# Peptides against a protein of PDB entry 7BBL, part 42

Target 1, 86 residues: chain A of PDB entry 7BBL
Amino acid sequence: IAQESLESQEQRARAALRERYLRSLLAMVGHQVSFTLHEGVRVAAHFGATDLDVANFYVSQLQTPIGVQAEALLRCSDIISYTFKP

## One batch from the design tools (peptide; made by RFdiffusion4, then SolubleMPNN)

Design b2_p11_6_s3 (from b2_p11_6, 4 letters changed)
Fold by OpenDDE base, seed 3:
Structure b2_p11_6_s3 (fold): chain B 86 residues (1-86), chain A 11 residues (1-11)
Amino acid sequence: as target 1 above (86 residues)
Amino acid sequence: SPRTTLDLLAA
């Protein structure tokens, strides 16, 4: 049988990772999430939603080093990693 | 309106 091209294999791999990421976002809704930001800053917040292009996280009850922010926007580009309990 | 990540980190 014909071999799938390397480009096609990489495309499928990227698609699989993207699918996992998007499913993670769905599972995150309504849960408290721990975010790791730059400069060693770690915050926790209840995840609400993202915009259509997943550029920003809309969160509530953001626990920051200087206090709790009721409503906040976390830019996805500022987030190094996150974890949550499904 | 919600504060941005930058605003929170700069505060």
Scores: peptide ipSAE 0.113, ipTM 0.744, DockQ to the pose 0.038
Fold by OpenDDE base, seed 5:
Structure b2_p11_6_s3 (fold): chain B 86 residues (1-86), chain A 11 residues (1-11)
Amino acid sequence: as target 1 above (86 residues)
Amino acid sequence: SPRTTLDLLAA
């Protein structure tokens, strides 16, 4: 029987994951998001936007361990995970 | 100006 190549399967899988990721970014716009950073650091902030290459998250009302930052940049590479309620 | 996550981890 016909079998899809491994490369094709992986390509579809990556495409699907990328789409889900981008959809989550769209969904979090205007919502408070809880971010898990390195070394157990957890912050919450209102998501504003990302740059075009999704390298940074532009957020507001960032709740940090030492206070609230009105505006901040969260480097996507520093984020382990995030959660929010749409 | 907006602060960065690096600042948070360094604090």
Scores: peptide ipSAE 0.139, ipTM 0.755, DockQ to the pose 0.037
Fold by OpenDDE base, seed 4:
Structure b2_p11_6_s3 (fold): chain B 86 residues (1-86), chain A 11 residues (1-11)
Amino acid sequence: as target 1 above (86 residues)
Amino acid sequence: SPRTTLDLLAA
């Protein structure tokens, strides 16, 4: 009985998480998303898209404590978490 | 041009 190695199992787990993440991004398109950033900053914006390497989020109608930004780039590395209604 | 996350955090 052949059994998958631990490394292979971990690889599949990472791949599954990556797939779920990417699918969530697709589901976000056109929806308002609440983003939690560093230093307790929370903003809401309509998700548009990401660049090819998913380094940046392109959003619109970004609601910030100091006003609304029509268009903005959110670096994925600066995003702690996000929530939205599919 | 769109503002960046850094711009927001710096504000």
Scores: peptide ipSAE 0.121, ipTM 0.750, DockQ to the pose 0.038
Fold by OpenDDE base, seed 2:
Order: structure tokens, then C-alpha cells, then sequence
Structure b2_p11_6_s3 (fold): chain B 86 residues (1-86), chain A 11 residues (1-11)
């Protein structure tokens, strides 16, 4: 009987996670998002957009421990996790 | 121009 290889299963799993991730980006548009960064740093900001390769998040009204930044660029690689209400 | 994550963490 036919059985999908382990490599193919892993590929489908990665694709599914990637799709879910990209859909979450669309859902974030226009919403305030809470970001968890390294060293336990947590910030909140309004999500604007990402660049073409999703390397950076363009956000506004970034709430940080030292104040509010009107506009900011969050590197995706610096983000551990995020949460928001759709 | 917008500040980067690195700038904020370094401050």
C-alpha cells in the first residue's frame, strides 16, 4: 500500500505552519499586537505591514518600558512570540 | 525614520 515518505510528511507540516503564520500576519493588520522579545522584553504596537520577505514588521505606537515610539521597525528574528485579538 | 528593535534594546 502507498505511504507518504517521512520527508514528504515533514514538508507538508512545514508548509502548513508557514501558511498559518502568513494568515496570522493578515489577521494582525490594523490591530494592536503584543510582542515578546528576547530577555523577557514585552512590547505592544499596532501592526502596519511587513516587507516582501517578511524580515521586518512595520509598526506604530510601539509601547516600550521607556516610552512610546510613534513608528518602529521590529526585526522578525527578534520576535519570540506574539498575541492579539482578531 | 522608524527606530529598530536593536535600537530599543540597546537604549
Amino acid sequence: as target 1 above (86 residues)
Amino acid sequence: SPRTTLDLLAA
Scores: peptide ipSAE 0.131, ipTM 0.753, DockQ to the pose 0.037

Design b2_p11_6_s4 (from b2_p11_6, 5 letters changed)
Fold by OpenDDE base, seed 1:
Structure b2_p11_6_s4 (fold): chain B 86 residues (1-86), chain A 11 residues (1-11)
Amino acid sequence: as target 1 above (86 residues)
Amino acid sequence: GPLTTLDLLAA
């Protein structure tokens, strides 16, 4: 009846969330994604890839409030949330 | 060059 420690449980929880996040990135590849940024800024773009530490999102056809940008680099730290249809 | 988040969040 040995019980897993709280620390171990939290570790597994973090790992699960991280895995879910990474899998979502994989699912985003090639799809248009809607990004919510700070200050109420919302943009949509086709997801290309991220760097190894997932610090930046490389996207294309970025639809911004002032127009469409062919290529763009979105800092992940500036992204509050995103949605997409797999 | 490509647009960056800084451009989008220009304060």
Scores: peptide ipSAE 0.335, ipTM 0.859, DockQ to the pose 0.036
Fold by OpenDDE base, seed 3:
Structure b2_p11_6_s4 (fold): chain B 86 residues (1-86), chain A 11 residues (1-11)
Amino acid sequence: as target 1 above (86 residues)
Amino acid sequence: GPLTTLDLLAA
């Protein structure tokens, strides 16, 4: 029987994940988010916004291992994972 | 200026 190609299935899966990701960013606005970076570095900050291509996270009140930073720019490619309470 | 991810990883 005819069935959807593997490439097409993967495309739909990527699209679904992308949509879910973008929706999570909207849900994060104004909330404190815990970020896990490389080398075991973990920080928490209030999420503000991203640039148009979602390359960077613009955050405030960044709690780092060495102190609190009022404003910060986190590269999305450096973020391994994040958690937040909607 | 604002802190960046590179600053965090370098610190």
Scores: peptide ipSAE 0.334, ipTM 0.862, DockQ to the pose 0.037
Fold by OpenDDE base, seed 4:
Structure b2_p11_6_s4 (fold): chain B 86 residues (1-86), chain A 11 residues (1-11)
Amino acid sequence: as target 1 above (86 residues)
Amino acid sequence: GPLTTLDLLAA
């Protein structure tokens, strides 16, 4: 039987990665997450939620090099990576 | 308003 096309395989791979990403966001809720931003900026904050198009992260207790911010909005496109303990 | 990434990045 004919094998699945390369494009179809890539589509499934992208879908799987997207699902894993979204599940990680769900797992982050209520936990302190360490974020790595550009220009060597590293912060930690409690993850609250994201908007409908997953463009921004709404966080609380943002620990920055210059102090703690009660509420903050992190643009997803500015985040290089993140880590947390589920 | 709340802090945004723009406030964290000097650019």
Scores: peptide ipSAE 0.332, ipTM 0.856, DockQ to the pose 0.036
Fold by OpenDDE base, seed 2:
Structure b2_p11_6_s4 (fold): chain B 86 residues (1-86), chain A 11 residues (1-11)
Amino acid sequence: as target 1 above (86 residues)
Amino acid sequence: GPLTTLDLLAA
């Protein structure tokens, strides 16, 4: 019996992770999210939305080491990780 | 305009 190729298995794994990621974006709408950026920078903000290609996070009430910013744009490529309470 | 990640990393 033929087995699924390693490449195909990896493709399905990537697709599953992508789906989980996109679902997490939906789940965080309206919630405060803690973001870890490069250079040890950690911020918290209320998640609003992303653009269609998920290049940017549009957030509000961004808590930073230098103060609170009402509106902010976080580039997704600059975000290492995030956590929130569903 | 709004604050961006570049602004945060530059601080």
Scores: peptide ipSAE 0.333, ipTM 0.861, DockQ to the pose 0.037

Design b2_p11_7_s1 (from b2_p11_7, 7 letters changed)
Fold by OpenDDE base, seed 2:
Structure b2_p11_7_s1 (fold): chain B 86 residues (1-86), chain A 11 residues (1-11)
Amino acid sequence: as target 1 above (86 residues)
Amino acid sequence: MLMSEEQAILA
């Protein structure tokens, strides 16, 4: 039987993940998002937009352990996970 | 919920 190459399987997996990711970005616009950052730090912020090329999240009302920042930029590399209610 | 591991795969 014909077998799909490992590379093809990985490509399909990446494509599926990319679609899911992009859909999540669209869905979270204007909503409060809970972000888990490194070292177990959790913050909440209203999502504005991303710069997909620079890999930054532009957020507002960032609730940090030490206070609220009105406007902030979160690097995607700093984010372990996020959740939100659409 | 999405995780950074997914981001790493896409990078």
Scores: peptide ipSAE 0.023, ipTM 0.512, DockQ to the pose 0.562
Fold by OpenDDE base, seed 1:
Structure b2_p11_7_s1 (fold): chain B 86 residues (1-86), chain A 11 residues (1-11)
Amino acid sequence: as target 1 above (86 residues)
Amino acid sequence: MLMSEEQAILA
């Protein structure tokens, strides 16, 4: 039995993570999501959509420590993690 | 070190 190369294993792992991530985005649509950003900043917003390359999150009713923004853009690079209830 | 899902899948 040919052993899968390390490169192939990594490719498979990345594909699995990508799929899980994309599925989470689909599940988030229309739901309020809690985002953890850098430097301990946490915000909540209703998820709308992302770019095709998932570089940005387009959200609404963004609740920040200083107020609510009706519509906003969150850079994915600024997001450490997020949680939501589908 | 914390990494976002997006960063992890693009690495």
Scores: peptide ipSAE 0.023, ipTM 0.516, DockQ to the pose 0.419
Fold by OpenDDE base, seed 5:
Structure b2_p11_7_s1 (fold): chain B 86 residues (1-86), chain A 11 residues (1-11)
Amino acid sequence: as target 1 above (86 residues)
Amino acid sequence: MLMSEEQAILA
């Protein structure tokens, strides 16, 4: 019985995570999303769109510690996690 | 891009 290589298993795992992530992007359109950033910073914003390589989140009504920004860009590399209600 | 289950939580 041929065993799947470790590399193949990891590749499948990454592919599954990517699919779930992409589906979450579709699900969050038009919803308020809570973002956890570095250094314990948390913000909430309405998701608008992302660019082709999902490097940035284009959001509106960004609630920050110093106020609300009507429109903003969040770099995905700065995001630790996010949550939302579909 | 977020590549972990912990990074994308649906409520």
Scores: peptide ipSAE 0.019, ipTM 0.518, DockQ to the pose 0.112
Fold by OpenDDE base, seed 3:
Structure b2_p11_7_s1 (fold): chain B 86 residues (1-86), chain A 11 residues (1-11)
Amino acid sequence: as target 1 above (86 residues)
Amino acid sequence: MLMSEEQAILA
């Protein structure tokens, strides 16, 4: 049995992570999502849409430490992780 | 916790 190369194993691992990400984008539409940002900042917002090319998240009712923004744009580069209930 | 596509590519 031919052994899979390390490179191909890593590629499969990345593909699996990407699949989870893409599925989460579809699942979070219309739901409140909890975002963890840099420096321990946590916010919650309703997910509207994302631009896959620009990597921006268009959200509403963004709950921040200083108040609520009706509409907001979150940059992917500012986001460490997110969670939501499907 | 779920990662962004960018983070997934780098992982």
Scores: peptide ipSAE 0.022, ipTM 0.557, DockQ to the pose 0.444

Design b2_p11_7_s2 (from b2_p11_7, 6 letters changed)
Fold by OpenDDE base, seed 5:
Structure b2_p11_7_s2 (fold): chain B 86 residues (1-86), chain A 11 residues (1-11)
Amino acid sequence: as target 1 above (86 residues)
Amino acid sequence: MDMAEEQAILA
């Protein structure tokens, strides 16, 4: 019985993950998102946009332990995870 | 969303 190659399976898996990730970004637009950063730091902000390679998150109303920033930039590499209510 | 997924994609 013919089966899909390992390479093809991996490609489909990557494509599925990428699609899910990108869709989550679209769903985040305009919503307050809770970001978990390193060292237990947690912040909340309204998602605005990302750059083309999704290296940075451009957000507004960033709530930090120090205060609220009207606009801010979060490096994706500094983010462990995020959650939001669609 | 866990950013580990994005890292896996880029790897």
Scores: peptide ipSAE 0.113, ipTM 0.737, DockQ to the pose 0.644
Fold by OpenDDE base, seed 3:
Structure b2_p11_7_s2 (fold): chain B 86 residues (1-86), chain A 11 residues (1-11)
Amino acid sequence: as target 1 above (86 residues)
Amino acid sequence: MDMAEEQAILA
């Protein structure tokens, strides 16, 4: 039987990971998310939306070490990881 | 979720 090429297998794997990420974004809407930023900084905020290329996260009630910001923009490049409860 | 993985996919 014919076998799928290595390149095709990698494409499917990347597509699966991308789908998982996009589904997580949908699940985040309206929920409080914990973000881990550089140098050990951790913040929490309610996820609102992202731009089309997912370069920025638009959030509300951002809890920072200094205080709470009603509305804020988080650059995805500043985020190491995030977690939330669906 | 780790953002490093997502960045690699987009690149």
Scores: peptide ipSAE 0.113, ipTM 0.735, DockQ to the pose 0.672; fails the geometry check
Fold by OpenDDE base, seed 4:
Structure b2_p11_7_s2 (fold): chain B 86 residues (1-86), chain A 11 residues (1-11)
Amino acid sequence: as target 1 above (86 residues)
Amino acid sequence: MDMAEEQAILA
């Protein structure tokens, strides 16, 4: 019985997780998303898109503690987590 | 979604 190598298993696992993440991004398009940032800051915004290397989130109607920005850029490195209703 | 997971994948 042929056995898949550990490296191959890890590769598939990484690919599956990446796919799940990317599908999550697609599911967010047009929806309001709650973002948790550093220092306990929480914002809400409508997700638009990401750049090619998924380094930034392009969002609209960004609700911050001090106001609303029509258009905004969130660096992915600044985001701890996010939630949304599909 | 926890971004730590994504960062771990890309690292």
Scores: peptide ipSAE 0.105, ipTM 0.730, DockQ to the pose 0.672
Fold by OpenDDE base, seed 2:
Structure b2_p11_7_s2 (fold): chain B 86 residues (1-86), chain A 11 residues (1-11)
Amino acid sequence: as target 1 above (86 residues)
Amino acid sequence: MDMAEEQAILA
């Protein structure tokens, strides 16, 4: 039986992960998302959009330990993880 | 979603 090359398998795996990520972005649009940032900081915000290279998350109603920002930009590099209810 | 995964696939 034909066997897919290791490189091809890895390519498919990366593509699948990317698709999953992108779908998660689509799914969280308009929803409140909990973000875990560095130094144990956790914030919640309504997800709006990302830029073309997905370097930043544009969010609204960002709840931080010291207050709420109506509009904010979260650098993806500052985010460790996020969760939300689809 | 773990952002480490995203970083890995973009690397």
Scores: peptide ipSAE 0.112, ipTM 0.736, DockQ to the pose 0.664

Design b2_p11_7_s4 (from b2_p11_7, 6 letters changed)
Fold by OpenDDE base, seed 1:
Formats: structure tokens, C-alpha cells, sequence
Structure b2_p11_7_s4 (fold): chain B 86 residues (1-86), chain A 11 residues (1-11)
């Protein structure tokens, strides 16, 4: 019997993960998100959007250890993890 | 979500 190749299965899996990730980003819009940055720094901000290659997060009301920024850009490379409540 | 994991599996 015919079966899907391993490569094809992996491709579908990656596509599914990508879709899940992107949908997660959409779900974050307007919500406050907690970001864990390098050196254990934690910040919170309202998620606005990201660019096409998800290189940057555009956020508002960024709460940092030393103050609040009304608007800010977070480089995704600076982010270790994030959490939010849908 | 863990960005390191996300980037690894999505790359």
C-alpha cells in the first residue's frame, strides 16, 4: 500500500506548528503579554503586531524594571519566552 | 511559548 514519505510528514508537521504559532500571535493582539528576556529580565506589554518574518514585536505600555514605555519594539532575538491569557 | 523551541521547530 502507498504511504506518505517521511519528508512529507515532516513538512506537514512543520506547517501545522507554524500555523499554530501564527494563530497564537493573533490571539495575543491587544492582550498583555509577559516576556522573559536575557539575564532573567521580565517585562510586560500589550501586544500589537509583528513583522512578516516575526523578527520584531511591536508592543505598547511596555513595563520595564526602570519605567513604562508607551510604544516599543522588541526584537524577537531578545525574547526567551512569553506567556499570556487568551 | 519558548522562543528557542519555536525558532528551532519553525525554521
Amino acid sequence: as target 1 above (86 residues)
Amino acid sequence: ADMAEEQAILA
Scores: peptide ipSAE 0.086, ipTM 0.715, DockQ to the pose 0.704
Fold by OpenDDE base, seed 4:
Structure b2_p11_7_s4 (fold): chain B 86 residues (1-86), chain A 11 residues (1-11)
Amino acid sequence: as target 1 above (86 residues)
Amino acid sequence: ADMAEEQAILA
């Protein structure tokens, strides 16, 4: 029986996971997302887009304790986690 | 989503 190698199977699995993540980002577009940052900081903003290497999140209506920023850039490295309603 | 996990997946 012809069977693909274990390495090939793992490669496909990684690709599928990457696709899932990217599709999730697309699903976030236009939705308000809750971001958990370092030092216990939590903010909410409407997700706009990311750059090609997904190093930054471009958001709008960023709500912070001191006010709202119409547009803002969040470094992915500064984000611990995020949640949103699809 | 957990960013550490996401980055691991994309690595």
Scores: peptide ipSAE 0.084, ipTM 0.718, DockQ to the pose 0.797
Fold by OpenDDE base, seed 5:
Structure b2_p11_7_s4 (fold): chain B 86 residues (1-86), chain A 11 residues (1-11)
Amino acid sequence: as target 1 above (86 residues)
Amino acid sequence: ADMAEEQAILA
């Protein structure tokens, strides 16, 4: 029985995960997203876009504990998780 | 999505 190499399997798995992640970003566009940040901080914002290396999320109507920012930048490294309704 | 987990797997 022919067996695909472990390396090849890992490459396919990584590619699939990356594609899934990128698709989620695409699905976020125009929707309000709930972000969980460090120290239990939770914010909500409308997703606008990311930079090409997905280092930052550019959002609007960012609801923070102290108010709303019309436009804001969220560093992806500051985000633990996010949820939204497609 | 869990950012930490995703990044760990893709790293």
Scores: peptide ipSAE 0.086, ipTM 0.712, DockQ to the pose 0.654
Fold by OpenDDE base, seed 3:
Structure b2_p11_7_s4 (fold): chain B 86 residues (1-86), chain A 11 residues (1-11)
Amino acid sequence: as target 1 above (86 residues)
Amino acid sequence: ADMAEEQAILA
């Protein structure tokens, strides 16, 4: 019986986590999400989609400290964390 | 979710 290497096991684990994350993103579609950005800035927006490499979040009805943007792009590198209600 | 953790997983 061949034993799978530790490296291969880790690859499978990462793949499973990635799948779970991507499914979570799909579950966010159309829901309002609260985003925590740098310097204590917090915004809320309806999640639309991401690009394939999850570099950007495309959102609508972005509520910012200085107003509301109907459509907006949030760079994922600017986001510290987010929460949403499934 | 924490983006730093998510990016670590996806990277």
Scores: peptide ipSAE 0.090, ipTM 0.719, DockQ to the pose 0.778

Design b2_p11_8_s1 (from b2_p11_8, 3 letters changed)
Fold by OpenDDE base, seed 5:
Structure b2_p11_8_s1 (fold): chain B 86 residues (1-86), chain A 11 residues (1-11)
Amino acid sequence: as target 1 above (86 residues)
Amino acid sequence: MSIAEELAILS
């Protein structure tokens, strides 16, 4: 029987993950998002946008351990995970 | 969504 190559399977999996990631970015626009950063740091902020290569997250009302920042930039490399309710 | 999880596959 026909069998999809490993390379093809990986390509499809990557495409699916990338699409899901991008869709999550669209879904979080305007919503408060909880971000988990390195070393257990957790912050919440309203998502505004990202740059074209999704290297940075532009957010507002960033709730940090020491206060609220009206507008801030979160580097994607600093983020481990995020969650939100659409 | 886990960014690390995606990057692990895409790397």
Scores: peptide ipSAE 0.023, ipTM 0.554, DockQ to the pose 0.586
Fold by OpenDDE base, seed 4:
Structure b2_p11_8_s1 (fold): chain B 86 residues (1-86), chain A 11 residues (1-11)
Amino acid sequence: as target 1 above (86 residues)
Amino acid sequence: MSIAEELAILS
């Protein structure tokens, strides 16, 4: 009986997680997303697109504690989590 | 969805 190696299993798991992540990004397009940033900062913005290689989030109508920014760029490294209603 | 968690696992 052919057994899949542990390494192959891990590779599949990583691939699945990556796919899940990417699909979530696609699902966000056009929706308002709530982002949790560092130091407890939470903002809401309409998701536009991402630069997958650079890991940047291009958003609009960014609602921050101090006001609304029409267009903004969020670095992936600054984002802890996000939620949205599909 | 936690980005940090996803990236940590993928690393």
Scores: peptide ipSAE 0.023, ipTM 0.532, DockQ to the pose 0.647
Fold by OpenDDE base, seed 2:
Structure b2_p11_8_s1 (fold): chain B 86 residues (1-86), chain A 11 residues (1-11)
Amino acid sequence: as target 1 above (86 residues)
Amino acid sequence: MSIAEELAILS
């Protein structure tokens, strides 16, 4: 019985993760998302759109520890994780 | 969702 190569398995895994990520972006549009940033900072914001090339998150009503920003941009590199309810 | 998963794909 032929066995799928490790490289092929990794390619499928990456493809699955990419699809999951893209679907999550679609699902979070218009919803409040909780973001975990560096140094344990947690913020919440309504997701609007993303720049797929630069990986910028365009959000509204960003709740930070020091106040609320009506409109804001979050760089993907600043985000560790996010959670939301579709 | 972990952003690290996406970053690993892009790198």
Scores: peptide ipSAE 0.024, ipTM 0.557, DockQ to the pose 0.621
Fold by OpenDDE base, seed 3:
Structure b2_p11_8_s1 (fold): chain B 86 residues (1-86), chain A 11 residues (1-11)
Amino acid sequence: as target 1 above (86 residues)
Amino acid sequence: MSIAEELAILS
């Protein structure tokens, strides 16, 4: 059979990663998420939603070093990583 | 999950 091109293989790999990422966002809805921000800051919040291009995270009950914010907006650019329990 | 990594790979 014909060999799949390298370009096609890379495209499929990126598509698979994107699908996994988007599914994780869906699974995150309503759950408490631990966010790692710049300068080693770590916060926890309940994930609500993101905008269409995933530029912002809309969260609730944001636990910060200086207190709890009922509602908050986290810019994607401020977030290094996140983890949650499905 | 690393957001920076995902964005870098998918960009």
Scores: peptide ipSAE 0.024, ipTM 0.540, DockQ to the pose 0.658

Design b2_p11_8_s2 (from b2_p11_8, 4 letters changed)
Fold by OpenDDE base, seed 5:
Structure b2_p11_8_s2 (fold): chain B 86 residues (1-86), chain A 11 residues (1-11)
Amino acid sequence: as target 1 above (86 residues)
Amino acid sequence: MLIAEELAILS
């Protein structure tokens, strides 16, 4: 019973986190997002979409230290965090 | 639509 309860709690927690994450993706649509990548790299871009497994973010107007890229793909694994103003 | 569907399941 304790194990089932713990598993149930973990399932609910994962579900809640997943929901929050998905909602954040939807909320990013049409907004400029600031991404923090590995090695302390910070970039800003407009979030366009993501692939089915949310492995990649398709962004536009990616602002990098070396210039602006009209369109780009950011691997989710390279992103430490992201922030945006709704 | 995919994200919306998943959210519906999680809700």
Scores: peptide ipSAE 0.036, ipTM 0.686, DockQ to the pose 0.061
Fold by OpenDDE base, seed 4:
Structure b2_p11_8_s2 (fold): chain B 86 residues (1-86), chain A 11 residues (1-11)
Amino acid sequence: as target 1 above (86 residues)
Amino acid sequence: MLIAEELAILS
């Protein structure tokens, strides 16, 4: 009985997480997304795209406490979580 | 599309 190596299990887990993440990005396209940022800041924006390394989210109609920005980049490093309604 | 291509690989 060949038991799967720990490394193989971790690889599958990482792949599954990556897949879920990518699918969530695709599902967000064109939808309004609620983003929770550091310091408890919450903003809403329409998700457009990400850059190649998924370092930034391209968003439109970014609603911030100080106003609405037509177009903006959200640094993924600043995002704690995001939610949206499909 | 980069995301779609990556998903195709993961599938």
Scores: peptide ipSAE 0.039, ipTM 0.698, DockQ to the pose 0.063
Fold by OpenDDE base, seed 2:
Structure b2_p11_8_s2 (fold): chain B 86 residues (1-86), chain A 11 residues (1-11)
Amino acid sequence: as target 1 above (86 residues)
Amino acid sequence: MLIAEELAILS
């Protein structure tokens, strides 16, 4: 039995993680999402869409410590994690 | 739609 190369294993792992990520993006459309940003900042917003390269999240009703912003763009690079209830 | 296409490739 031929052993799978480490590279192949890593490729499958990356693919699986990417798939899970993409599915999460689809699942959170229209839902309120809690985002954890750098420096422990937490905000909540309704996820609307992302751009082609998934660099930015277009969100609405962004709840920040200083108020609510009707429409906003969250850079994915600023997001550490997110959670939502589908 | 783009995301769906990528998912189709991954599956």
Scores: peptide ipSAE 0.039, ipTM 0.704, DockQ to the pose 0.065
Fold by OpenDDE base, seed 3:
Structure b2_p11_8_s2 (fold): chain B 86 residues (1-86), chain A 11 residues (1-11)
Amino acid sequence: as target 1 above (86 residues)
Amino acid sequence: MLIAEELAILS
């Protein structure tokens, strides 16, 4: 049995992670998502969409310490993590 | 929970 190359194993791992991520994006649509941003800032918003290169999240009803923003863009570079309940 | 490290790999 030919052993799979290390490169092939890494490629499969990346593919699996990408699939998991894409499924999470689809699952977030229409749900309230809790975002953890840099410096420990936590916000909640309804996820709407993302751009093609996933640089920005389009969100609505963004709950911030200052108040609620009806519509907003969250830069992915600002996001440490996110969680939601399907 | 998905983390920025995962996002960096996938974007």
Scores: peptide ipSAE 0.023, ipTM 0.463, DockQ to the pose 0.609

